Peptides against a protein of PDB entry 6NYY. Designs and how they scored, part 49

Target 1, 212 residues: chain A of PDB entry 6NYY
Amino acid sequence: KHFEQAIERVIGGLEKKTQVLQPEEKKTVAYHEAGHAVAGWYLEHADPLLKVSIIPRGKGLGYAQYLPKEQYLYTKEQLLDRMCMTLGGRVSEEIFFGRITTGAQDDLRKVTQSAYAQIVQFGMNEKVGQISFDLPRQGDMVLEKPYSEATARLIDDEVRILINDAYKRTVALLTEKKADVEKVALLLLEKEVLDKNDMVELLGPRPFAEKS
Target 2, 212 residues: chain A of PDB entry 6NYY as posed
Amino acid sequence: KHFEQAIERVIGGLEKKTQVLQPEEKKTVAYHQAGHAVAGWYLEHADPLLKVSIIPRGKGLGYAQYLPKEQYLYTKEQLLDRMCMTLGGRVSEEIFFGRITTGAQDDLRKVTQSAYAQIVQFGMNEKVGQISFDLPRQGDMVLEKPYSEATARLIDDEVRILINDAYKRTVALLTEKKADVEKVALLLLEKEVLDKNDMVELLGPRPFAEKS

## One batch from the design tools (peptide; aimed at target 1 H32 Y66 G103 D106)

Design b2_p25_3_s1 (made by RFdiffusion4, then SolubleMPNN; from b2_p25_3, 17 letters changed)
Fold by OpenDDE base, seed 3:
Structure b2_p25_3_s1 (fold): chain B 212 residues (1-212), chain A 25 residues (1-25)
Amino acid sequence: as target 1 above (212 residues)
Amino acid sequence: MSYYNVDESKKEEFEELLKKYLDEP
């Protein structure tokens, strides 16, 4: 109990006792987190789900905790699945409510950052080419971009394409698994916290062998 | 570029939000 709470504090931040979610907000969060959880469950290269919670902690109204793999090298396919998992919350909100909330903004930021890194840092885009530029650090005045304005526009376009592809993939997946998202969301509303065992009971075993 | 959104009414909001994050250094 104390150890789990400590891990939750590190990952989710301090439990803000003061943030009582309204029932409608709690419902939105449940479906949002269910979207992340289900996307992560059915994407091969997504990290294994450990815990999903709709209890507000730190800056988040809910969270899905995944077992981090000690991977230093990521393939383009792995990064795509991670992007899809990150979009799972937003896509779930769209499927069930036809709206995007502010809760999905941080996920979009993460996806955007990942897409940008793939194209600019990792050279994973054929149109942009095999380039590797250091991303500006927070607070560094990027006075000069190491590439032309034309290249900057191309990068932005390819980032949009990559995010859109990830979004479409996530929409297709969560539409197919819509009933599973509903099941997870409803169980979250009941239990507020689900673990891996709850997910196995609800969805069956994850279709991908845990790469130990 | 047309972003696929489940709700076409929210497509513009998604594109605007995406633009915001792309424009942020």
Scores: peptide ipSAE 0.017, ipTM 0.451, DockQ to the pose 0.094
OpenDDE base, seeds 1, 2, 4, 5: peptide ipSAE 0.017, 0.017, 0.016, 0.015; ipTM 0.441, 0.408, 0.452, 0.419; seeds 1, 2, 4, 5 fail the geometry check

Design b2_p25_3_s2 (made by RFdiffusion4, then SolubleMPNN; from b2_p25_3, 18 letters changed)
Fold by OpenDDE base, seed 5:
Structure b2_p25_3_s2 (fold): chain B 212 residues (1-212), chain A 25 residues (1-25)
Amino acid sequence: as target 1 above (212 residues)
Amino acid sequence: PSYINVDESKAEEFEALAAKYLDPP
């Protein structure tokens, strides 16, 4: 109890008792978080879900908490599944509402950052090659790019391809699991908070063995 | 409202984000 609350405060901040979501906003958040939760459930290399909540905390309107994997090395496949999980909220909103909200902007930022890192830091793209450049941090004055304008354009194109591939994979997954996303969203609207046991009861055991 | 519809195409959003990483203002 106390340890879980401490982790929740670090991830989500303090509960804002004053921020009452309108019913339509609460519905949007529930389907958004259900998209993340279901994508994470059915992606082998996603982190195991611990908790999902639609109770507003800090700057967030909802959140999913995962058990981070204690690993230092990531494959392309692992990074792709993490990108798909991150896109799960946006894709759920598109599937169920035919619209995208500002709630997915931070997820797009994370996905974009991951895609650039894969291509220009980890050398994971065959067209760009086995290169490793330092990416500018937000707020750093980049005086000179370590690559040509032609290489910059190639990087941009390959980043877009990678993100689009992750998006298409997420659309395919959540379309197949659309009924599961709806079950999770409806239960979130009822209970506001779900844990791993609620997900097992609702969806069955996660199809991937937890590496103990 | 906490959630506002974004009238931007997926491609435009990704391009705008890419521009922030390549040429930070």
Scores: peptide ipSAE 0.019, ipTM 0.480, DockQ to the pose 0.102
OpenDDE base, seeds 1, 2, 3, 4: peptide ipSAE 0.019, 0.018, 0.013, 0.015; ipTM 0.495, 0.432, 0.432, 0.428; seeds 1, 2 fail the geometry check

Design b2_p25_3_s3 (made by RFdiffusion4, then SolubleMPNN; from b2_p25_3, 17 letters changed)
Fold by OpenDDE base, seed 3:
Structure b2_p25_3_s3 (fold): chain B 212 residues (1-212), chain A 25 residues (1-25)
Amino acid sequence: as target 1 above (212 residues)
Amino acid sequence: MSYYNVDESKKAEFEELLAKYLDPP
């Protein structure tokens, strides 16, 4: 208990018990976080889920905590699964409510940043080629792009394709596992916090062996 | 992994939202 709370404090920040979510908002958050949790459960290269919570912390209304793999090198397949997991909340909202909330905006931004990094920094796209450019930091006036306008357009197109592929993969997964998303969401509404054991009880053991 | 056809309408909505992030003002 104390150790988990300490880790939660470090990763999630201080619980803002002062943000009383309306019941409908709480429901949205529960399904959003359930989407992340279920996507992470059934994606091979997703990090193992440690905890999922709908208790507001810092600027977030909920969170899923994962055990990061001590991995410094990522394959394209691993990055795709991470993108899918990140899209899980948004996709869940779309499947269950037919709408996307502002809570999904940060996830989409993260996915977009990952896609650009894959194409521009890691050279993982065949059409763009094996190029590596530093992405401008937020707030840096990019005076000149190190590539032509035509290349910029190509990059944007390939980023869109990559994100759409991740989105479609996530939609397919969470549609197949729709009942599991609902089980997790409903239990979140009851308990507010779920751990790995709760997920095993609900969904069965994770189909991927945890790489020790 | 069954590739379910994403509803074309949802795809369009996603593309529109994505465009907001790809072309930050």
Scores: peptide ipSAE 0.018, ipTM 0.482, DockQ to the pose 0.076
OpenDDE base, seeds 1, 2, 4, 5: peptide ipSAE 0.021, 0.015, 0.014, 0.008; ipTM 0.576, 0.392, 0.498, 0.422; seeds 1, 2 fail the geometry check

Design b2_p25_3_s4 (made by RFdiffusion4, then SolubleMPNN; from b2_p25_3, 16 letters changed)
Fold by OpenDDE base, seed 4:
Structure b2_p25_3_s4 (fold): chain B 212 residues (1-212), chain A 25 residues (1-25)
Amino acid sequence: as target 1 above (212 residues)
Amino acid sequence: MSRYTVDESKREEFERLREKYLDPP
């Protein structure tokens, strides 16, 4: 409990009793967070779900909390599953509402950053090659790219391919699990907060062993 | 981690990224 609350404060910020979400906003948030939760549940290399909430925190209207693994090394497959989990909210909104909201922007940015890191920093793309360049941090003015314009175009193309592959994988997964996403969303609308036990009761045990 | 935020000021950036990197379903 205390450790989870400490992690929640670090990752989610302090729960600000912000204004009550309108019913339609609350519904959108519930399905968004359910998308993250269900994607994380059925992806082998996703982080274990600890908590999913539609209680607003700061500027965030909801969150899914996962146990961060003290993992410093990731495989390409692990990073793909994490990208899919990150896309889960946006994909859920698309499946259920035929629209996306600005709520998915931060997720898309994270996916984009991950894709660039895989290709440019980690050398995980055969076409680009085994290159490793430091990516500028948000706000750093990089005056010169350490690679040619042709390489820059190739990187952009391969980033798009990788993100689209993750997107298609997420669409396939959440379409297959559409009923599960709806169950989670509806229960979120009722309870506002779900934990791992709620998910087990609703969906059954997670099909992957949690590496402790 | 907050997974859902509403910031209309970032809508244009979101749509740009969407168009660039995500195919429509």
Scores: peptide ipSAE 0.018, ipTM 0.395, DockQ to the pose 0.825
OpenDDE base, seeds 1, 2, 3, 5: peptide ipSAE 0.007, 0.000, 0.005, 0.014; ipTM 0.364, 0.302, 0.357, 0.416

Design b2_p25_4 (made by RFdiffusion4)
Pose (drawn by RFdiffusion4):
Structure b2_p25_4 (pose): chain A 212 residues (1-212), chain P 25 residues (1-25)
Amino acid sequence: as target 2 above (212 residues)
Amino acid sequence: MSVLVTEEEYELLAVFSLKMTPPPE
């Protein structure tokens, strides 16, 4: 047990128990984190989940703890299911509320950087072609693009097609599983954390083979 | 389609955690 609190502390950051939220804020954060939980539960190539919390941890209001699959070859489908898991947060607080918040900002930086990487860096696109470029990092102040402007126009169009196909795939997921999202978040308001075991108590066994 | 990933690409693409960002002040 003392080891599992260390794995979480290094990955997650400091866990602020006293930084309370308003009752209308905890209702939002719970629906946000349930989106990450349920969409990560029903997708095939998404990571196995360890723990979902609504307690503020570091630069965040909620926290999700995943077990990333150690694999060296990501396919096209295995990257879409990681995107459809990340976008699941905004989708759940949009189905239930209608209002979208600024809490999904870091969820959208990971979707954007995982779209440029498929199109520009890997060869996961037809329109751009099988062309690889050295994509700048965050600490790399980009001087000029290694390709034309019409190509940049072609890239940013394909990223909008890619994310909005990941968005529609997740809206079609958390409406079919709309009641299961509500089951998860109502326990998150009661019990501020959920292990894997009490998600099996809610949702039954996960319907995919998972190696632990 | 599949692609071999480097250590930096793995750290970028792998999901260890997901958080909700606080509202700006």

Design b2_p25_4_s1 (made by RFdiffusion4, then SolubleMPNN; from b2_p25_4, 13 letters changed)
Fold by OpenDDE base, seed 3:
Structure b2_p25_4_s1 (fold): chain B 212 residues (1-212), chain A 25 residues (1-25)
Amino acid sequence: as target 1 above (212 residues)
Amino acid sequence: MERQVSEEELELLKIYSSTIAPPPK
């Protein structure tokens, strides 16, 4: 117990015990994090879940911690599953509450960045083709885009398509697993923190063999 | 014996998802 707490302090920062969420907000966070957790549980290429919490830490109201695999190469399929897992919170909110909140801002940023990277850096889109451009970093001089306005529009369209496809995939998954999301969310509201063992007890063993 | 998670293992732990509070007005 003491060791887990030490790990939590190092990774999650200081628990902001002072942030008292309203019950409705806490409920929203629970279902949001449950969406991430369940999506990651049932996506083959998602990283293994270690912990999920609705205790605010740093700028986060809740979080899911994963153990990333040591890999340097990512497939298109792996990146898609990661996008779906990242969208799990937003999708869960939509499914259970019929409303969206600002809580998914960081998730959407990550998904957007991943989608652009796949299309313009990794050449993973057939319409745009085998191209690789550096995305402008914040503070880099607006270098003239090495491509035409028409290409820019094509990139933007294909990014939207990719994100929408990931979103739809996540909606389908979490709709199928809606009862599991509910179980995780309710248990989060009771315990505030769940580990991998809690998830196994609730959902059964993860259906994908952890490549040790 | 609870295996002490090595510092290296701690560095591998990443938060991939979080619900973010809106910036204070």
Scores: peptide ipSAE 0.126, ipTM 0.645, DockQ to the pose 0.183
OpenDDE base, seeds 1, 2, 4, 5: peptide ipSAE 0.095, 0.113, 0.122, 0.080; ipTM 0.655, 0.641, 0.640, 0.635

Design b2_p25_4_s2 (made by RFdiffusion4, then SolubleMPNN; from b2_p25_4, 11 letters changed)
Fold by OpenDDE base, seed 2:
Structure b2_p25_4_s2 (fold): chain B 212 residues (1-212), chain A 25 residues (1-25)
Amino acid sequence: as target 1 above (212 residues)
Amino acid sequence: MSRLLSEEERELLDIKSSTIAPPPE
């Protein structure tokens, strides 16, 4: 309990019980978080879900907490699944509401960062090739890009392709699992917080063996 | 030598899902 609370504080900050979301906003958050949860549930390389909450914390309106694996090396496939999981909220909003909200801004930022890192730091793109450049840190002077403008355009294009591919994969997954997303969202609206056991009860055991 | 991801790279890869509040208008 104390450890979970500590992690929750790190992820979302202090619980703001005083932030009353409008019912429609709460619904949006529930489906958003359900999208993350379900995407993570059915993606092999996603981290195991520990908790999903629609209780506002800090700047967050909801969150999904996963048990990170102590892993230092990631495959392209693992990174893709993580991107898909991260896009799960946005995709859920699109599937259920036909609209997108600002709620996915942090998710999109993370996905964007991951995509750029894959292409320009990890050399995971065949067109760009086996290159590794440091991404400018926030606040670092835009050092002259160590590559041409043509390469920059190629990178930007390939980043977009990668993100769009992840997005489409997530759309396909959550469309297939639409009923599961709805079950999770509805239960979130009822309980506000779901744990792994709630997810198992709703969806059955995660189809991928958690490496204990 | 398999370069272990730096803490910064790990942080970039630590994709925690959170729905953020819209910026105040």
Scores: peptide ipSAE 0.103, ipTM 0.682, DockQ to the pose 0.530
OpenDDE base, seeds 1, 3, 4, 5: peptide ipSAE 0.035, 0.086, 0.100, 0.064; ipTM 0.510, 0.651, 0.623, 0.632; seeds 1, 3 fail the geometry check

Design b2_p25_4_s3 (made by RFdiffusion4, then SolubleMPNN; from b2_p25_4, 13 letters changed)
Fold by OpenDDE base, seed 5:
Structure b2_p25_4_s3 (fold): chain B 212 residues (1-212), chain A 25 residues (1-25)
Amino acid sequence: as target 1 above (212 residues)
Amino acid sequence: MEREVSEEELKLLDISSSTIAPPPE
């Protein structure tokens, strides 16, 4: 209770009351955030949803907040579900509007980074093999790749395959749960902010037991 | 005493996804 209120105050202090979104843009944000929320709700290895909001903050037009699990080791399956949750906004826009927006830029960046890390840092791809290379940090001039051009092409191909597989999985999930995405989006347009209890009332209990 | 949430505790609240407005032209 006190921790949640403190988070709300810190988050509330960042509310820029100044960005008036057009109704059509606000609708797009609501369905985008509903896509994240519903994907996270029905993916076993996604983090539990805490809050979803369509109130603009800083440069963000909306957001979904999750309680991270206290874990140090991630399986390939866990990383895939996290990728699917991150793609939920883009997929929701495609399903409901038949168009995509620039709103998913940060999501796509995160998914891309995760896919590369799985393949070149964690050795999770059978074709690339049991290798681990440091990814270039943002701003570091990569002078030399630690692998051949043939390996670089293989990595790029396998990254694309992994992201496409995550995308297809997310499309299948949110198509199955399309009515739930719409319920969440419509309630977001009314309340602007939803918590875990609102989601339970709307969708029922999350089908995965919170590992205490 | 209202416990100020540390910046580190705020980072633990991973904003998993945000819809970002394009930079103004």
Scores: peptide ipSAE 0.032, ipTM 0.602, DockQ to the pose 0.181
OpenDDE base, seeds 1, 2, 3, 4: peptide ipSAE 0.026, 0.031, 0.027, 0.027; ipTM 0.541, 0.585, 0.637, 0.569; seed 1 fails the geometry check

Design b2_p25_4_s4 (made by RFdiffusion4, then SolubleMPNN; from b2_p25_4, 14 letters changed)
Fold by OpenDDE base, seed 4:
Structure b2_p25_4_s4 (fold): chain B 212 residues (1-212), chain A 25 residues (1-25)
Amino acid sequence: as target 1 above (212 residues)
Amino acid sequence: MERRVSEEEREMLDIKSSTIAPPPP
């Protein structure tokens, strides 16, 4: 109990019981979080879902909690599935509402950071090649790029390609699983919080063995 | 010395999904 609450505080902050969402905003959050949950359920290399909530916490209107894996090495495929899971909220909003909201800002930040890291730090892009440069951190004044302007353009292009590929993969997945996203979203609107058991009841067992 | 993925690499990889409210105007 105390440990779970501590993890919840680190992930979502304190519950903002005073934050009243309009019904349409709450619906948007439910479908957004359902998109994350379903993407994480059906992507092999995604982290297993522990909890999904549409109760506002800290700066978040909703959140999904995943079991951290004790993993130190990530493959390109694993990073792609994680990007797809992170895009699940934005993609769900697009599929169900035909509009995008500001709610995915943090997700897009994380996807952008992951894409740049894969290309510039991990050498995972064939066109850019086997390079590894430190990415400027927020607040670091990068005075000079360690590469040419042509390489900078190539990096920017390949980042967009990688993100778009992850987006398309997520669209394909959540379109196939659209009925499952709807089930999760509707149950979220009813219960406000779902756990792994609720997901198993709705969707059946996760098709991938959890690494015990 | 096991190369621990830097806390920063972990933060970059720690894709916790949260729907964020924009700052009030």
Scores: peptide ipSAE 0.099, ipTM 0.649, DockQ to the pose 0.400
OpenDDE base, seeds 1, 2, 3, 5: peptide ipSAE 0.089, 0.098, 0.096, 0.073; ipTM 0.655, 0.651, 0.643, 0.634; seed 3 fails the geometry check

Design b2_p25_5 (made by RFdiffusion4)
Pose (drawn by RFdiffusion4):
Structure b2_p25_5 (pose): chain A 212 residues (1-212), chain P 25 residues (1-25)
Amino acid sequence: as target 2 above (212 residues)
Amino acid sequence: LYADRSQLKELDEEWARAVMAPPPP
């Protein structure tokens, strides 16, 4: 047990128990984190889940703990299910509320950087072609693009097609599973954390083979 | 087609968790 609290501390950050939220804020953070939990539960190539919390941990209001699959060859489908898991947070607080918050900002930076990487860096696109470029990092102040402007126009169009296909795939997921999202978040308001075991108590066994 | 994990190393570390960002001051 003392080891599992260390794995979480290094990955997650400091866990602020006293930084309380308003009752209309905890209701939003729970629906946000349930989106991550349920979409990560029903997708095939998404990571196996360890723990979902609504307690503020580091630069965040909620926290999700995943077990990333050690694999060296991501396919096209294995990257879409990681995108559809990340976008699941905004989708859940949009189905239930209709208002969308600024809490999904770091969820959208990871979608954006995983879209440029498929199109620009890998060869995962038809319109751009099988062309690889050295994509700049965050600490790399980009001087000029290694390609034209019409190509940049072509890239940013395909990223909008890619994320809005990931968005629609997840809206079609958390409406079919709308009641299961509400089951998860109502326990998150009661018990501020959920292990894997009490998600099996809610949702039954996960319907995919998972190696632990 | 396949993607190399070594080129997504930092993004893979970020996928190990998910956080909801606080509102700006």

Design b2_p25_5_s1 (made by RFdiffusion4, then SolubleMPNN; from b2_p25_5, 11 letters changed)
Fold by OpenDDE base, seed 4:
Structure b2_p25_5_s1 (fold): chain B 212 residues (1-212), chain A 25 residues (1-25)
Amino acid sequence: as target 1 above (212 residues)
Amino acid sequence: MYMDAEKLKELLEEFAVSRIAPPPP
């Protein structure tokens, strides 16, 4: 109990009990987190969901926590499924509300970083080719690009293509599983916090064997 | 510094938690 609370504080920050969300905002958060949860449930290479919460905290209005696998090598397919899971919140908002919010900012940052890493660091794009350059970290002064302006444009285009492909894949998945997203969102609005057992009860067992 | 296996792991560990961004101040 104390250990779980400590982890929650690290992940979500301190509970903001004084932060009152409007009912429509709370609904948006619930469907956003339900999108993440359902995408992670039905994507083979996504990490399994541990906990999802719509209780406002210092680091976010809601969060989904996953158990990462002990893995050192990642395939392109694994990285794509993780991108799709990360886009699940934004896609859920689009499917259910026909509008997007600022809530996906952290998700989009992560997806963007992953896409650039795949193309520029891991050589996973056929058009850009088998290249590996260090990406500037936030705060690194990049004085010169190790590639031409034409290559820079190509990289930017292929990043957008990769993100859009992940987005489309997520839209297809969450559209197919729309009823499951609704079930999770409604249960979140009722319980505010769900765990893996709640998801199994609601959706059935995850269709992929968890590597023990 | 080349993204070593640890940096990749750190990047991927950031995917272990999704957070809805708080409202802008």
Scores: peptide ipSAE 0.185, ipTM 0.705, DockQ to the pose 0.484
OpenDDE base, seeds 1, 2, 3, 5: peptide ipSAE 0.181, 0.176, 0.175, 0.176; ipTM 0.715, 0.710, 0.706, 0.719; seed 5 fails the geometry check

Design b2_p25_5_s2 (made by RFdiffusion4, then SolubleMPNN; from b2_p25_5, 11 letters changed)
Fold by OpenDDE base, seed 4:
Structure b2_p25_5_s2 (fold): chain B 212 residues (1-212), chain A 25 residues (1-25)
Amino acid sequence: as target 1 above (212 residues)
Amino acid sequence: MYMDAEKLKELLEEWKTSRIAPPPP
């Protein structure tokens, strides 16, 4: 109990009991988080879902928490599935509401950062090649790029392609699993918090063997 | 030299949580 609460505080911050969402906003949050949860459930290389919550906290209106794998090396395929899981909220909003909200800002930032890291730090793009450059930290003055403007344009183009591919993959997945997203969202609206057991009861066992 | 598993880990640790961004102030 105390350990879980400590983790929740680190992840979500303090509960904002005073932050009352309008019913429509709460519905949007539920479907957004359901998108993350379902994407993570059906993506092989996604981290297992531990908890999903639509209770507003200091760092967000809702969150999905995953069990970290003790993994230090990531494949391109693993990073792609993580990108898809991260896009699950935005994609769910699009599928169910036909509109996008500002709620996915943090997700899009993470996806963008991941895509750039894959291309310019990890050398995972064939067109850009086996290069590794340090990305400027947010707030660092980029004085000089270690690559040409032509290379910069190529990087930007390949980042966009990678993100779009992840987005399309997520759209395909959550469209196929649309009924499951709705089930999770509806249960979230009822319980506000779901755990792994709730997901198993609702969706069945995760189709990928948990490497214990 | 394996990429600083720590920086990747930090980046990936930030990805372990999906957060709906609070409304812009």
Scores: peptide ipSAE 0.095, ipTM 0.691, DockQ to the pose 0.590
OpenDDE base, seeds 1, 2, 3, 5: peptide ipSAE 0.091, 0.022, 0.084, 0.091; ipTM 0.680, 0.542, 0.684, 0.692; seed 1 fails the geometry check

Design b2_p25_5_s3 (made by RFdiffusion4, then SolubleMPNN; from b2_p25_5, 12 letters changed)
Fold by OpenDDE base, seed 1:
Structure b2_p25_5_s3 (fold): chain B 212 residues (1-212), chain A 25 residues (1-25)
Amino acid sequence: as target 1 above (212 residues)
Amino acid sequence: MYMDASKLEELLKEFASSRIAPPPP
């Protein structure tokens, strides 16, 4: 209990009991988090869901918490599934509401960073090739790019392709699992917090063996 | 030689949680 609360505070910050969302906003948050939860449930290389919450906190209006695997090496496929899970919220909003919100800003940032890292740090893109450059840190003087403007354009294009591929994959998945997203979202609106057991009750056991 | 991508770990730790950002003020 105390440990879980500590983790929740780290992830979400302090509960903002005074922050009352409008019902429509609360609904958006519920479907957004349901998108993350369901995407993570049905993606093999996604981290197992531990908790999903739509209780507003200092760092966000909702959150999904996962149990990261203790691994030091990641495959391209694993990174893709993580990207898809991260896009799950935005995709859910699009599927259910036909509109997008600012709620996915952090997700998009993470996805963008991951995509760039895959292409320019891990050499995971065939067109760009086996290169590894340090991405400029925020606040570092953008020193001269170690590559040509043509290469920069290629990188940017391939980043977009990678993100779009992840997005399309997520759309396909959550469209297939649309009813499951709805179930999770509705239950979130009732309970505000779901755990793994709630997800099992709703969706059945996760189709991938949890590496215990 | 596999190098520990400490940078990747940091990036991936951010994926351990998803947050719905509040609207910008």
Scores: peptide ipSAE 0.060, ipTM 0.650, DockQ to the pose 0.626
OpenDDE base, seeds 2, 3, 4, 5: peptide ipSAE 0.023, 0.058, 0.047, 0.056; ipTM 0.512, 0.639, 0.627, 0.656; seed 2 fails the geometry check

